# Ledger of designs, part 104: peptides against a protein of PDB entry 6A30

Target 1, 150 residues: chain A of PDB entry 6A30
Amino acid sequence: AQDADNVLQPIMDLLDSNLTLFAKICEKTVLKRVLKELWKLVMNTMERTIVLPPLTDQTMIGTLLRKHGKGLEKGRVKLPSHSDGTQMIFNAAKELGQLSKLKDHMVREEAKSLTPKQCAVVELALDTIKQYFHAGGVGLKKTFLEKSPD

## One batch from the design tools (peptide; made by RFdiffusion4, then SolubleMPNN)

Design b2_p24_6_s4 (from b2_p24_6, 10 letters changed)
Fold by OpenDDE base, seed 5:
Structure b2_p24_6_s4 (fold): chain B 150 residues (1-150), chain A 24 residues (1-24)
Amino acid sequence: as target 1 above (150 residues)
Amino acid sequence: SLLDELMAAKYDKPPDYNWWSKLP
C-alpha cells in the first residue's frame, strides 16, 4: 500500500490539478479530448518507465511528470474571466505538450523484467489511474481505458 | 506488453481524488 502510494501520489497530484482545471473551463467535447490526450501521455510515460528504467523506489514517472507540471500552482483557482479561460487552456495545453517531449529524453535501457512486487505496485497504480480517468462514468469509457493507447 | 497485461486488471478501489466534482 505505501509503495503504491509513493508511486501514485506525484502522478495523481499532477493529474488532479490539470483535470480539475480542465473540468472547470472546458466544454464536454473538449474535456473528453483532453482526457484522452492525458491518458495517452500517462500510458506512454508509464510504458517507457516500465520498459526502460527499472522501477526503483523513486517514482521516476512522478518526478518526470512533476518536473513539467510545476506551473500549475496550488493556488485558489479564481474562476477566470472568459478571456482568461482561453489563455489558461492554452497554457495548460502547452505544459502538456512539454510533457510529450519528455518522451524523447528517456534513454532506452535494456528492458528489465519487473519483480512480482513491482508488478503488483504498477497494477495497483494503473487501476487507480484508470478509475480516476473513468470518474464513475463521466470521464473516459472503460473500453477506451482497457485498450492500448497506440 | 506488460502494460497491456496490467491494464486488463479489474478496478478494485476508487481513487481518493475527485476531479469530476468540479464539472459544471
Scores: peptide ipSAE 0.318, ipTM 0.766, DockQ to the pose 0.133
Fold by OpenDDE base, seed 3:
Structure b2_p24_6_s4 (fold): chain B 150 residues (1-150), chain A 24 residues (1-24)
Amino acid sequence: as target 1 above (150 residues)
Amino acid sequence: SLLDELMAAKYDKPPDYNWWSKLP
């Protein structure tokens, strides 16, 4: 239980911070697009983490996500002009894209199968994140969340 | 939810993960 919380909390904190910001500043159509892209990114990151065996990597991802989430709190959200919002999304995507570079460092370890415990933690994490993106029906549709991000 | 239970165990108050409440 504690291990699952340690992995989930940093991810949820990061998502909550970003989605709260986007919900305030984005038009509905833009927000929906951002949600879809964030969902794909999260799913791809988790999938890569699952394929890569060491539990140390989840802690590293959690730590990386936590470090990036703390950086957003200190900025006085000046309502960025329309141009600044796009740049913020681009920067957030770029920061999340750096998580993709973590793939190149982690892929070098032999793909060991997840233990049953690790599988259960990942399954719970995925379900939680899906529910969070669905947001009682105001976010992404269930049919979209159930499809492969490919 | 299990997440709510886990978060409630760690914090005196469950964190408010309701980004959708901030929608206009």
Scores: peptide ipSAE 0.309, ipTM 0.738, DockQ to the pose 0.220; fails the geometry check
Fold by OpenDDE base, seed 1:
Structure b2_p24_6_s4 (fold): chain B 150 residues (1-150), chain A 24 residues (1-24)
Amino acid sequence: as target 1 above (150 residues)
Amino acid sequence: SLLDELMAAKYDKPPDYNWWSKLP
């Protein structure tokens, strides 16, 4: 349980910050599109993280997420003017773009067989993220979350 | 659904993450 929480916490913090912002500023159709793209990104990142050796990735993902997340902490104070909202969306899109580039640097190491413990952690992580994106039915549909994001 | 049941069980406590509460 604690290991899963340690792995999930940085991802969930990033997702919560971004989705909270998008929920406030985006129209419903735009928000749905953002949710779908974030879901694909998360699933692709998790798939690659599962294939990569577990030890190096927690520190790298945590460090990368922390390095990119530092830009969002300073924004707490002023109600962003309409121009600031656009810049925040642009910054979030840029961060998503950088995460996609990180995808290219993740060398396809040979799919190491996960230990039973690692499998259980991944399953718990996936369920938690699915629940988070579903958001009691106001987020992504279950049918979409159950399909592989090819 | 199983997902709804899991959501309900986890949300007996206020979720640490609740982005959807900010929906207009």
Scores: peptide ipSAE 0.313, ipTM 0.757, DockQ to the pose 0.141; fails the geometry check
Fold by OpenDDE base, seed 4:
Structure b2_p24_6_s4 (fold): chain B 150 residues (1-150), chain A 24 residues (1-24)
Amino acid sequence: as target 1 above (150 residues)
Amino acid sequence: SLLDELMAAKYDKPPDYNWWSKLP
């Protein structure tokens, strides 16, 4: 439980901040696209964290997300004018795009098998994040969340 | 929710990760 919280909290804080912003500024169809891209990003990040670094570095998912999220922290969310909202979406999309490029540089280190405990933590984390993205049905569809981002 | 339970273990009041509440 504590390990899951340590992993989830930074992710959820980042997601909540971003999704709250996007929910305010995005049209429904745009928001759905953003949600899908964020979901893919989260899944890819988690997959990499599972495959490459031992979960002991709780800092890495948080750091990977934070390293890319640090740019968002200092921005006093001025209610973006319509023009500012588009730029914010563009910047967020650009940041997400840069995260996708990180895929190519992560050398396949030997997939350390997750311990049963680590597997349980990841499963719990995934379920929690899925529920968060589903948002009682107003977010992503369950069928989408259950599909591999592959 | 599971998230609420997890967050309640750490916080006196679980943070409201209710981004969808901001939907129009």
Scores: peptide ipSAE 0.310, ipTM 0.743, DockQ to the pose 0.209; fails the geometry check

Design b2_p24_7_s1 (from b2_p24_7, 10 letters changed)
Fold by OpenDDE base, seed 2:
Structure b2_p24_7_s1 (fold): chain B 150 residues (1-150), chain A 24 residues (1-24)
Amino acid sequence: as target 1 above (150 residues)
Amino acid sequence: PFVTPRVQKSIEKIKKAYEERLKE
């Protein structure tokens, strides 16, 4: 569990920062779409991160995700005016775009075989992220989360 | 699967946030 937490922390920090913000400011339809796209992005990023580099507690992606996640935490609790909200969404989208670019820049290193322990950690991490997106049924549907993000 | 308290808190937090926007 601790190993999975270490792997998850950067992702969760990103998700906490971005999705919390989006959930507060986005309209329902927009939020659903953002969740779906972010799910795809996260899954694709994780796939590349886990399969290619050695699973270290601090993956380069984790570090990058953490760096990007911290940028959104400007906790200005002020009820964003529509203009402020739009700017926040734009900034968040920019950060997500950078994450996507990072995915593309991740050098396809030769797929290293994961140890059974690493596989278990990855599975736990994936399950946890699914729970995060599902959020007891309030978020994305399980059927959607179980499908390929492609 | 076992979820640590930290992760659980994050899930609960986002769940609450989702409920405000995504509830039927």
Scores: peptide ipSAE 0.448, ipTM 0.883, DockQ to the pose 0.416
Fold by OpenDDE base, seed 5:
Structure b2_p24_7_s1 (fold): chain B 150 residues (1-150), chain A 24 residues (1-24)
Amino acid sequence: as target 1 above (150 residues)
Amino acid sequence: PFVTPRVQKSIEKIKKAYEERLKE
């Protein structure tokens, strides 16, 4: 339990801060959209960050965020509130991109798959993140969170 | 899944924040 908290604390702090902020500033429909898009972005970032070598992590995250951000902007009706929300999502995603720091707790072997212990930590991280977005059913639906992000 | 007391407390805080916004 203590080890898990130590590893996940930075992620939890980022989630707590950003999700709290969005809950404060977003209208309910905007909030739901923000949560969905942020979830997709976080999952995609984590997936790529885990797969790619540590040496490319920062560059990869930046590229991913830019690509995803552009896609998000194109898909939204340009209402002031939606535009503001999109920018906020992008900014928050940039901050949450620091999820890559989770690798600091992993043995960085470029050619080696995650050890069982590392896999367990990643799974715990994913489960924890899901809980932040789900929040006992108040946030995103569990079925949405269990679906692979596109 | 196992949730530490610290995590649980944080999630409850977020839950409350969501509830407040979604009820508005």
Scores: peptide ipSAE 0.485, ipTM 0.894, DockQ to the pose 0.524
Fold by OpenDDE base, seed 4:
Order: sequence, then structure tokens, then C-alpha cells
Structure b2_p24_7_s1 (fold): chain B 150 residues (1-150), chain A 24 residues (1-24)
Amino acid sequence: as target 1 above (150 residues)
Amino acid sequence: PFVTPRVQKSIEKIKKAYEERLKE
């Protein structure tokens, strides 16, 4: 659990900031769409992190997400005006787009072998992230989260 | 599966945020 927590913390911090913002500014249908796109991004990033760079306790997943997510300061979520909200969504979408582009630049290398411990950590991390996106049923549906983003 | 209290707290916060939006 502790190892998974270490892996998840950077991701969770980023997701907490972004999703909190989106929850406040997005209409319901837009919010769902944003969540789905974020989920895909997270899953794709995780897949590449497992396949390409070696899995460490300070995971490349968090680093990759943070590198492109630095635009959101923790805790600075205000209810924007309509115009401000639109701009914020646009900026967030742009940031997500940049992360998606990063995926295209990552050349798939020989799959990295994970130890049983590393596999367990990844599995636990994945499960925890799913719970975060599911959020007790008010977020994404479990059926969606269990599907491949490909 | 077990989730740390910190993570659970984060999940609860976002859950609340979603609920508030969905109630509007």
C-alpha cells in the first residue's frame, strides 16, 4: 500500500487539482467527456511507462503528467464567470492535448520486465486510480474504466 | 482493495464535487 501510495501521490495531486476545477466549471456532459479523456490519457501514460522506462517508486507516470500539468496551482479553484470558465476549459484542454502529443513521441521499446512486487504495485495503483475516476459512482462508470482506451 | 486514508480523503472530496455539480 505504501509503495502504491508513493506512486500515486503525484498523479493524485494532479488529478485532484484538475478534476476539482473541471467539476466546478464544466456542465455535466462536458465533465463526463473531460473525465473520459483524462482517463485515456492516464491509461496511455501508464502503459508507456511500464513498457518504456523502468518502473520506480517515483514513477515516470507522475513525472510525465506533472510535466504537462504544471499550469494548475493547487487549491486555486474559484467559480469563474461564464467567459472565464470557457477560457479555463480551453486551457485545460490544451494542456491535455499536449500530453496526448507526448504519447506520439514515445517510441515503444522492448517491454520492461517487472518484478512481482512491481506488478502488484501497478495493479494496486491502477485500481486506486479507477476508484478515483469512479468516485463512488458519480464519476465514470466501472464498465467504461474496465475498457481499453485503445 | 485497501486505499490509504489520504487517497480516500481525496476521493471523497472529488465525489462531493461531482455530486454538487450533478445536483445542479
Scores: peptide ipSAE 0.374, ipTM 0.852, DockQ to the pose 0.542
Fold by OpenDDE base, seed 1:
Structure b2_p24_7_s1 (fold): chain B 150 residues (1-150), chain A 24 residues (1-24)
Amino acid sequence: as target 1 above (150 residues)
Amino acid sequence: PFVTPRVQKSIEKIKKAYEERLKE
């Protein structure tokens, strides 16, 4: 539906831009690590955005970004010297945190529950995002994407 | 699920970008 495309377009543009950039600037091991961390962040953000009330979205995104940023520091991934890979992931995560706008673009009839239409849009969004990370089998493995990040 | 042609083209672009780094 055209409505779904309008809701998903900002996310798709963000993924296209960021994933393209990371693929260009990261070496193989760094890119794999970045993709895995971004995937975890996306999944956690989506889960919280769906389950938690809208008012907590901005504060929760900040907390999630901070938690994942600390995890990346422990993995001494030699990130390209020009930008601290933690900062790049933080920036990407911050931009991906705008996934909260997905909820805002979803017709909020009820704050606590998604309508069947909203559920369908979320499922479509999740599937599409998985395809960006999997990229026909070149990116992350399907088995990794199908498992809970926890 | 059906992916729009626009999204498919974007994914193909990403696939190509990954191939340049991950197939080394």
Scores: peptide ipSAE 0.455, ipTM 0.886, DockQ to the pose 0.450

Design b2_p24_7_s2 (from b2_p24_7, 8 letters changed)
Fold by OpenDDE base, seed 4:
Structure b2_p24_7_s2 (fold): chain B 150 residues (1-150), chain A 24 residues (1-24)
Amino acid sequence: as target 1 above (150 residues)
Amino acid sequence: MFVTPRVQESIKKIQEAYEERLKE
């Protein structure tokens, strides 16, 4: 449980900040799209972190996400005027795009088999993240979240 | 699955934020 919390906390902090921001600034259709892209990004990042680099640090997934998310903390989200909202979406999209580029730099290290404990932590993390994106049915559909982003 | 109270609170906050936008 504690290990899972340590892994989840950075991710949840990042998601809380970003998703709250997106919920405030995005129109419904845009928000759904952003959520889907963010979900894919999170899943891809997790997959790469799990499959490629040795999970040396239980915080690595969170750290990878945090390294790219730190830029968002300092923006006192003033309720953006329409112009400010577009710029914020653009910046957020740019940040998401940068995270996708990180995808290309992760060298395929030999798939280290996760220990059963690590697998359990990852499963818990995935379930929690799914719940976060689902948000009681208001967010992304379960059917979408259960689909592997190929 | 046990979700920590903190996570539950975060989910609730996000749910509330989404409801304002996605239920329109």
Scores: peptide ipSAE 0.279, ipTM 0.798, DockQ to the pose 0.441
Fold by OpenDDE base, seed 3:
Formats: C-alpha cells, structure tokens, sequence
Structure b2_p24_7_s2 (fold): chain B 150 residues (1-150), chain A 24 residues (1-24)
C-alpha cells in the first residue's frame, strides 16, 4: 500500500495543481474541453511511457505533448483572447512530461513485460486518475473515461 | 476499489474546486 502511494504521489500532485488551476481560470465549456484533451494526453503519455523503451519515451512524449499543445492552440475552442490561458495549458502539458517518472518507479528493467505487481500498480494509478477527472460526477462522465483515448 | 485517505482528500478538493467554479 505505501509503495503504491509513493508511486502515485507525483502524479497526484501534478493533477491537483493543474486541475485546480484550470477550474479557476476556465469557463465551464472551456474547462470541459480542456479536461477531455488533458485526459487523452495523460492516457496516451502513460501508455507510451509504459510500452516503449526509455530512450524513445522522452522524444515521443515530447512529440506527443507538442502535438497536443499545438492541437489545443489550433482547436476552434475560442479560448478567451487572454494569450495567457493557452500558454498556461501548454505549460501544464509540458509538466505532464514528468509522468515519465512513473515509469522509472514501476519498470525496473528496460524492454521487459510488466510483472503482475507492476500491472496492479498501473491499474490502481489509472483508476485514481479517472477519479480525479470524474470528481464525483462534476468533471468528465464515466462513459467518456472508459472509452479509448484513440 | 480501495481509495487511500490521501487520495480521497485530493479528489474531494478537486470536486469542491469544480463545484465552486460551476456556481459562478
């Protein structure tokens, strides 16, 4: 139990800070859109971080973050003209690159399949993240969270 | 699903932040 909490703490801290910030600065419709995009980004980043070799992970995570960051900028979501909000979202997306640290805690050996223990930690992490985005029903719908981000 | 007290507290804080924003 304590080991799982130690692994989850960095991601919880990241989610607590960024989701609280977005809740404060975004209008309701914008917030929902941001949460959906952030969810996709987090899930894709975690999947790639777990499945791909470490050396390709940093470059691929960086590419994914850049792609999604640019997508948020190009997206027809008229973020209110304060250039500050888009930049803040982009900065938050860059911070999600730190989710690579989750791999370092979970995967002991590069290119090996996850052990049953590691799989259990990943499942717990995913469930926790889903609960953060759902937020007792105020955030994203469960049906959306259960769908593939692809 | 076992949710630790720490995780539950964090989720509650996020929920409260969203609820506060929706009231405005």
Amino acid sequence: as target 1 above (150 residues)
Amino acid sequence: MFVTPRVQESIKKIQEAYEERLKE
Scores: peptide ipSAE 0.255, ipTM 0.776, DockQ to the pose 0.517; fails the geometry check
Fold by OpenDDE base, seed 1:
Structure b2_p24_7_s2 (fold): chain B 150 residues (1-150), chain A 24 residues (1-24)
Amino acid sequence: as target 1 above (150 residues)
Amino acid sequence: MFVTPRVQESIKKIQEAYEERLKE
């Protein structure tokens, strides 16, 4: 239990800060879009952290964010601070990129396969993250969260 | 699945924040 909490703590801190901020500043339609994009980013980051070797993670998150950033420009949401909503998403994504540090807490033994203990921690982490995005039914639909982005 | 009290409190805070915006 304590090991899972230590692994989840960085993710929880990131989600608590960013999701609360987005809920306060975003319109309903913008918030839903942001939540969907963050969910995809979290899932892709976790998949890469689990499946791909450590060295490629920092460069790939930057490239993925640059490709998706072109579509969000049309909604002139007057965010109160001069930082474009795109920059906030970019900052949130950079912070999510620091989830590569979750890898340091996930004792990746050099083995290509996760140990049963590591699998259990990852499953717990995924379930917890789904609960954050679902937020008792107010956030993203459970059917959306259960679908693989692939 | 056992969710720690800290996680439950965090989820509750997020839920309250979403309810303000997503109920519109």
Scores: peptide ipSAE 0.276, ipTM 0.793, DockQ to the pose 0.478
Fold by OpenDDE base, seed 5:
Structure b2_p24_7_s2 (fold): chain B 150 residues (1-150), chain A 24 residues (1-24)
Amino acid sequence: as target 1 above (150 residues)
Amino acid sequence: MFVTPRVQESIKKIQEAYEERLKE
């Protein structure tokens, strides 16, 4: 459990910040679409993280997310004026685009068989993220989350 | 499934943020 939390922490910090922002600025239909796309991105990233490097390299994803997250200074999110909202969406899209590029650099290292411990951590991480996106029934539907290829 | 208190808090915050927007 604690190991999974350590692995998830950088992702959760990113999601907490961005999803809270999106919930405030997006219309309902746009928000649902953003959640679905973000879910796909997270699942694809996790799949690659799981299939690729050992637990020690998850610190690299955390560090990469932290390095890119450091550019998001804790600027007091002043309720952006209409122009500021567009810039925030643009910045969020740029960050999502960088995550997509990170996808290309995650070299298919040979699927080293995950240790049983690593598998358990991954399963726990996946379930936790599903719960995060479900958000007690307010977020994405369970049926949508379950159809996402594990 | 057991979720740590930290994750539970994060989920709660997101749930609260979505309640007004995603309520049918």
Scores: peptide ipSAE 0.277, ipTM 0.796, DockQ to the pose 0.434

Design b2_p24_7_s3 (from b2_p24_7, 9 letters changed)
Fold by OpenDDE base, seed 1:
Structure b2_p24_7_s3 (fold): chain B 150 residues (1-150), chain A 24 residues (1-24)
Amino acid sequence: as target 1 above (150 residues)
Amino acid sequence: MFVTPRVQESIEKIKKAYEEAEKE
């Protein structure tokens, strides 16, 4: 449980910060599209993190998420004009795109078989993230979350 | 499934964000 929370916390902090921002600046239809893309990104990141040795990656994911998260704090939230909202979405999409490029630098270290304990932590983490994206029925549909390539 | 208190708080924040986005 505590290990799962430690793995999830950086992801949840990223999701909370970005979703709160997107909910304020995006229409409902755009927000749903952003959620779908964010879900795909999270699933792809987790899939790679699961295939990659779990221990070294917590520090790397935490450092990468912390490096990207610090860029958002120093901006005095002037209410973004419509142009600033587009730039924020573009920057967020660019950051998400750079996270996808980080995909290539995560050298496929040998797929170390996850221990049964690590598998259980990952399953718990995945279910927790599914619940987060479902958000009690106001978020993504269960059918979409279940059909995501596990 | 036991959702940790931290995750529950995050879910509640998202719910509020969606409710606010539906009112605009």
Scores: peptide ipSAE 0.210, ipTM 0.741, DockQ to the pose 0.520; fails the geometry check
Fold by OpenDDE base, seed 4:
Structure b2_p24_7_s3 (fold): chain B 150 residues (1-150), chain A 24 residues (1-24)
Amino acid sequence: as target 1 above (150 residues)
Amino acid sequence: MFVTPRVQESIEKIKKAYEEAEKE
């Protein structure tokens, strides 16, 4: 449990920051779309982190997500004007699009076999992230979350 | 599934954010 929390914390911090912003600026339908893209991003990042680097660096998932999220300085979230909100969505979509392209360049390095403990941590982390994105039923549908390649 | 208090707080935050977005 604690190991999973350590892995999840950087992800949750990033997600909380971005989703709080998007929830303020997006209509419900747009917010759902953004959430779906963030889900894909998280899953892709986790897949890469699991397949490429040894999970020994608990900060790596968070660092990979932060490398793509660094545009959100801790500054006072001024409620963006409608124009600023659109630009933020566009920038987020652009960042997500760049991440999809990175998938094609990641040569399948030999999947370092995760230890059973590492597998259990990853499974717990994934389940927790699914719960986060489901948000008690107001977020993404369970059926959508289950279609994502685990 | 056991969710840590910290993760639960994050879930509640996003849940609230969605509820607020539904009111607009």
Scores: peptide ipSAE 0.219, ipTM 0.748, DockQ to the pose 0.505
Fold by OpenDDE base, seed 5:
Structure b2_p24_7_s3 (fold): chain B 150 residues (1-150), chain A 24 residues (1-24)
Amino acid sequence: as target 1 above (150 residues)
Amino acid sequence: MFVTPRVQESIEKIKKAYEEAEKE
């Protein structure tokens, strides 16, 4: 449990910060699209960070996500005027795009087989993230989350 | 599945964010 929380915390912090912003600036339809792209990004990042580097550096996912997430200042998001909303969406999309580019810089280390303990932590983490994205039914559909390549 | 209090808090935050976005 605690190990899973340590792995999840950086991801959840990123998700909470980004989704809170997107929820404020995006219409429901756009928000769902952003959520789908964020889900893909999280899954791809987890796959690469868990499968490629040895799980020993739990800090890497958090550090990689933090290095690219530093652009969202904890600043009191003044409700942007209608003109600022488009720029914020563009900036947020650019940040998501930069996170996707991080995908290309992860050197394929030899896929070490995860230990059973590591697998259990990953499974717990994935299930938790799925619950987060499902958000009690208001988020992504379970069918979408289950069809995503794990 | 046991959801830790921290994760539960994050889930509640995102639920609230969606609820707020649906009201606009």
Scores: peptide ipSAE 0.217, ipTM 0.749, DockQ to the pose 0.500
Fold by OpenDDE base, seed 3:
Structure b2_p24_7_s3 (fold): chain B 150 residues (1-150), chain A 24 residues (1-24)
Amino acid sequence: as target 1 above (150 residues)
Amino acid sequence: MFVTPRVQESIEKIKKAYEEAEKE
C-alpha cells in the first residue's frame, strides 16, 4: 500500500496541476478531448515505465514529469488570449511528445519481468488513476478507461 | 477498492474542476 502511494503521488500531483490549468483555459469539449489524450499518454507511459525499467526509474519519470510540470509554473500565466491557450496546449503536447521520445529510449532496455509484488502495485496504481479520470462519473466514461490497453 | 484519503482529496479536486468547467 505505502509503495503504491509513493509511486502514485508524483503522477497525481502532475495530473492535478495540469488538469486544474486545462479546466480553467479550455471549453468543456476541448477539455474532454485533452483528458482522453492525457489518459492514453499516462497509461502508455505507465505501461512502459512499469514493464521496461526497474522501480528506480519510476522516480526518474515522476521527477521528469514533475520537472516539466514545474516548468509550467514559472510562466506568469498571463491569461493568454484564445490563441495563446492553443499554444500552451501545443507546448504541453510537445513536452508530452518528448515523454514519447523517452519512451523510445526506455523500450531499448531489456524488459525485465515484474515481480508479482510489482505487478500488484501497478494494478493498484492503475485502478486509482482510473478512478481519478472517471471522477465519480463526471470525467471519462468507464468503458473508455476499461478499453485502454491494460 | 480502498482509496487513500490523499487520493480521495485529489478525486474531489478534479470533480470540482469538472463542475466548474461545465458552468462556463
Scores: peptide ipSAE 0.212, ipTM 0.745, DockQ to the pose 0.480

Design b2_p24_7_s4 (from b2_p24_7, 10 letters changed)
Fold by OpenDDE base, seed 3:
Structure b2_p24_7_s4 (fold): chain B 150 residues (1-150), chain A 24 residues (1-24)
Amino acid sequence: as target 1 above (150 residues)
Amino acid sequence: MFVTERVKESIERIKKAYEERLKE
């Protein structure tokens, strides 16, 4: 129970903040495109992370999650330039894909295969992420989310 | 509060945010 909370809480915080922001700043057609691209990037990053445990140090992910939480100070929402928006999507995808706490649980066993417990946590994380993108049918279609990213 | 309920509430907030932008 506590392990699931430790993985889901960061996911919830990241998705709640970023998807809310995108919904506020993007026009309808742009928002749909952003959601589709973000989903593809998340899935690709997660797949790569599971298949090839990145050698990158534990220290980088904790700092990235903390830095983005402070930036929603009351300041004038400067509409991010087109370049800034793309970078935000990539950063969000990277953060979701790295799932640092999941990685910490996975890296402890140098074992080639995920334990059943680790698999269950990954499945729970994926299901939760899908629910955020689907949002009760208002967001992306289930058929799109269930399709393997090409 | 159970994580499942927190997730549900969070998704409901996102759903409302999407409805404001995506609902015709």
Scores: peptide ipSAE 0.479, ipTM 0.901, DockQ to the pose 0.381
Fold by OpenDDE base, seed 5:
Structure b2_p24_7_s4 (fold): chain B 150 residues (1-150), chain A 24 residues (1-24)
Amino acid sequence: as target 1 above (150 residues)
Amino acid sequence: MFVTERVKESIERIKKAYEERLKE
């Protein structure tokens, strides 16, 4: 459906850009940690967004990452600082959790519960996000992604 | 191009990006 496409396209653009950038700026062990923490924060943010849709606009991680990600081609790079890295992860999670198209779809109905259509879109979005984090088994394990971040 | 195909292509790029970082 066109609605699904409208939600998936922004997700693809966001994930493609941001996860690629994290892969470029993070050392191997840091990248794994970042992916795990980002996943947890994304899930928590999405849950909160579904329960209480935010009234504010989403933030963009691209501006933050560009401030710290100097023209690094390839190589082992560490995060500038723990605090900066944590903030980057948080902002990325916020951006992923507060996708504009998903937000708009969720806010359209004053209903406290998701309609079947909304549920289908959310499930599709979650599945897509999981695929990006899993990346054919190169990224996070399916068992990790299927566990509750609680 | 359908969204599903674009997703597959995008994920493949991410996979390669992870592989490049994880093998170094």
Scores: peptide ipSAE 0.463, ipTM 0.893, DockQ to the pose 0.394
Fold by OpenDDE base, seed 4:
Structure b2_p24_7_s4 (fold): chain B 150 residues (1-150), chain A 24 residues (1-24)
Amino acid sequence: as target 1 above (150 residues)
Amino acid sequence: MFVTERVKESIERIKKAYEERLKE
């Protein structure tokens, strides 16, 4: 469905760029830690966003996801400084966590609750995100991804 | 190409990227 594509495309762009970058710049143990922390932040933000939708303009979330997905122009991967890397992780997590708002923006339904269709899109998005973090078993373990981030 | 296929390809790229770093 077009709605699913609209959600998955920004996710793909964001994750592909950021996770690739992290894989390049992080040492093995650091990368694992980064992935775990990023996952926790994503899940925490998603939960908060679903339960307590941020007052942020729904339009900005889609734009942010797209902007950050595009903004990593394959230009010269300036290895972000440590500070830049942390900020990137945080931003990535925040953006990924706001997927519920992206969904709401797409459906233009001011519905306070997710429709079944919206839920399906969120589930698909979540599954996709999990796959990126799992990466065929090379990344995080499924058991970790299936557990509560708390 | 469908977005789902793109996602699959993207994940495969990520898998390779992880392999380069995490399987060391």
Scores: peptide ipSAE 0.466, ipTM 0.896, DockQ to the pose 0.368
Fold by OpenDDE base, seed 1:
Structure b2_p24_7_s4 (fold): chain B 150 residues (1-150), chain A 24 residues (1-24)
Amino acid sequence: as target 1 above (150 residues)
Amino acid sequence: MFVTERVKESIERIKKAYEERLKE
C-alpha cells in the first residue's frame, strides 16, 4: 500500500520525464537503441543496489560504465552532443536504478535477504518499469524485457 | 486518484510520445 506508493511515485516521475525527453530528442532508430541501453543500465543498477547495497555510487557507476558505456551513433542523435547524450542516459539510469526510497528501505538490512514485503515492492517496481519500457507494445518487446540485461 | 491509475495515465502519455516519434 503506502510502501508501494512510495516506490511507484518516484519511478513514475523519473520515467515520465526522462522517457518523454528521449522520445523528443532522439530519432526513431536511436530512440530504440537508447531504450535498450537504458533498460540494461536500469536493471543492472537495480540489481547492484538490491544485491550489494553497501557499494558506493562510484563503484556502481564504474561497473555500469564498463558494461554498458556504448556510445550512441553521433550522426543520428539529435542530442546536444554525443557525450551529453550518453551522460544523460547514464544519469537517468542511475536515478531510476537507485530508487532512493527503495534503497533506503532495503539498505537497513544490508546483509540480509529481502523480506517478503520488500520482495513484493521490488517486484511491483520492476513490473512498473517494464510497463514504461514496453509502453503498450510501442516500445521494447516483452521478450527483450524478460531477458537478463547481461 | 490511486498511484496505479496515475501510472497508467503516465504510460499512455509515453506510448503516445513514442508513437509520435515512430510515425516520422
Scores: peptide ipSAE 0.478, ipTM 0.897, DockQ to the pose 0.385

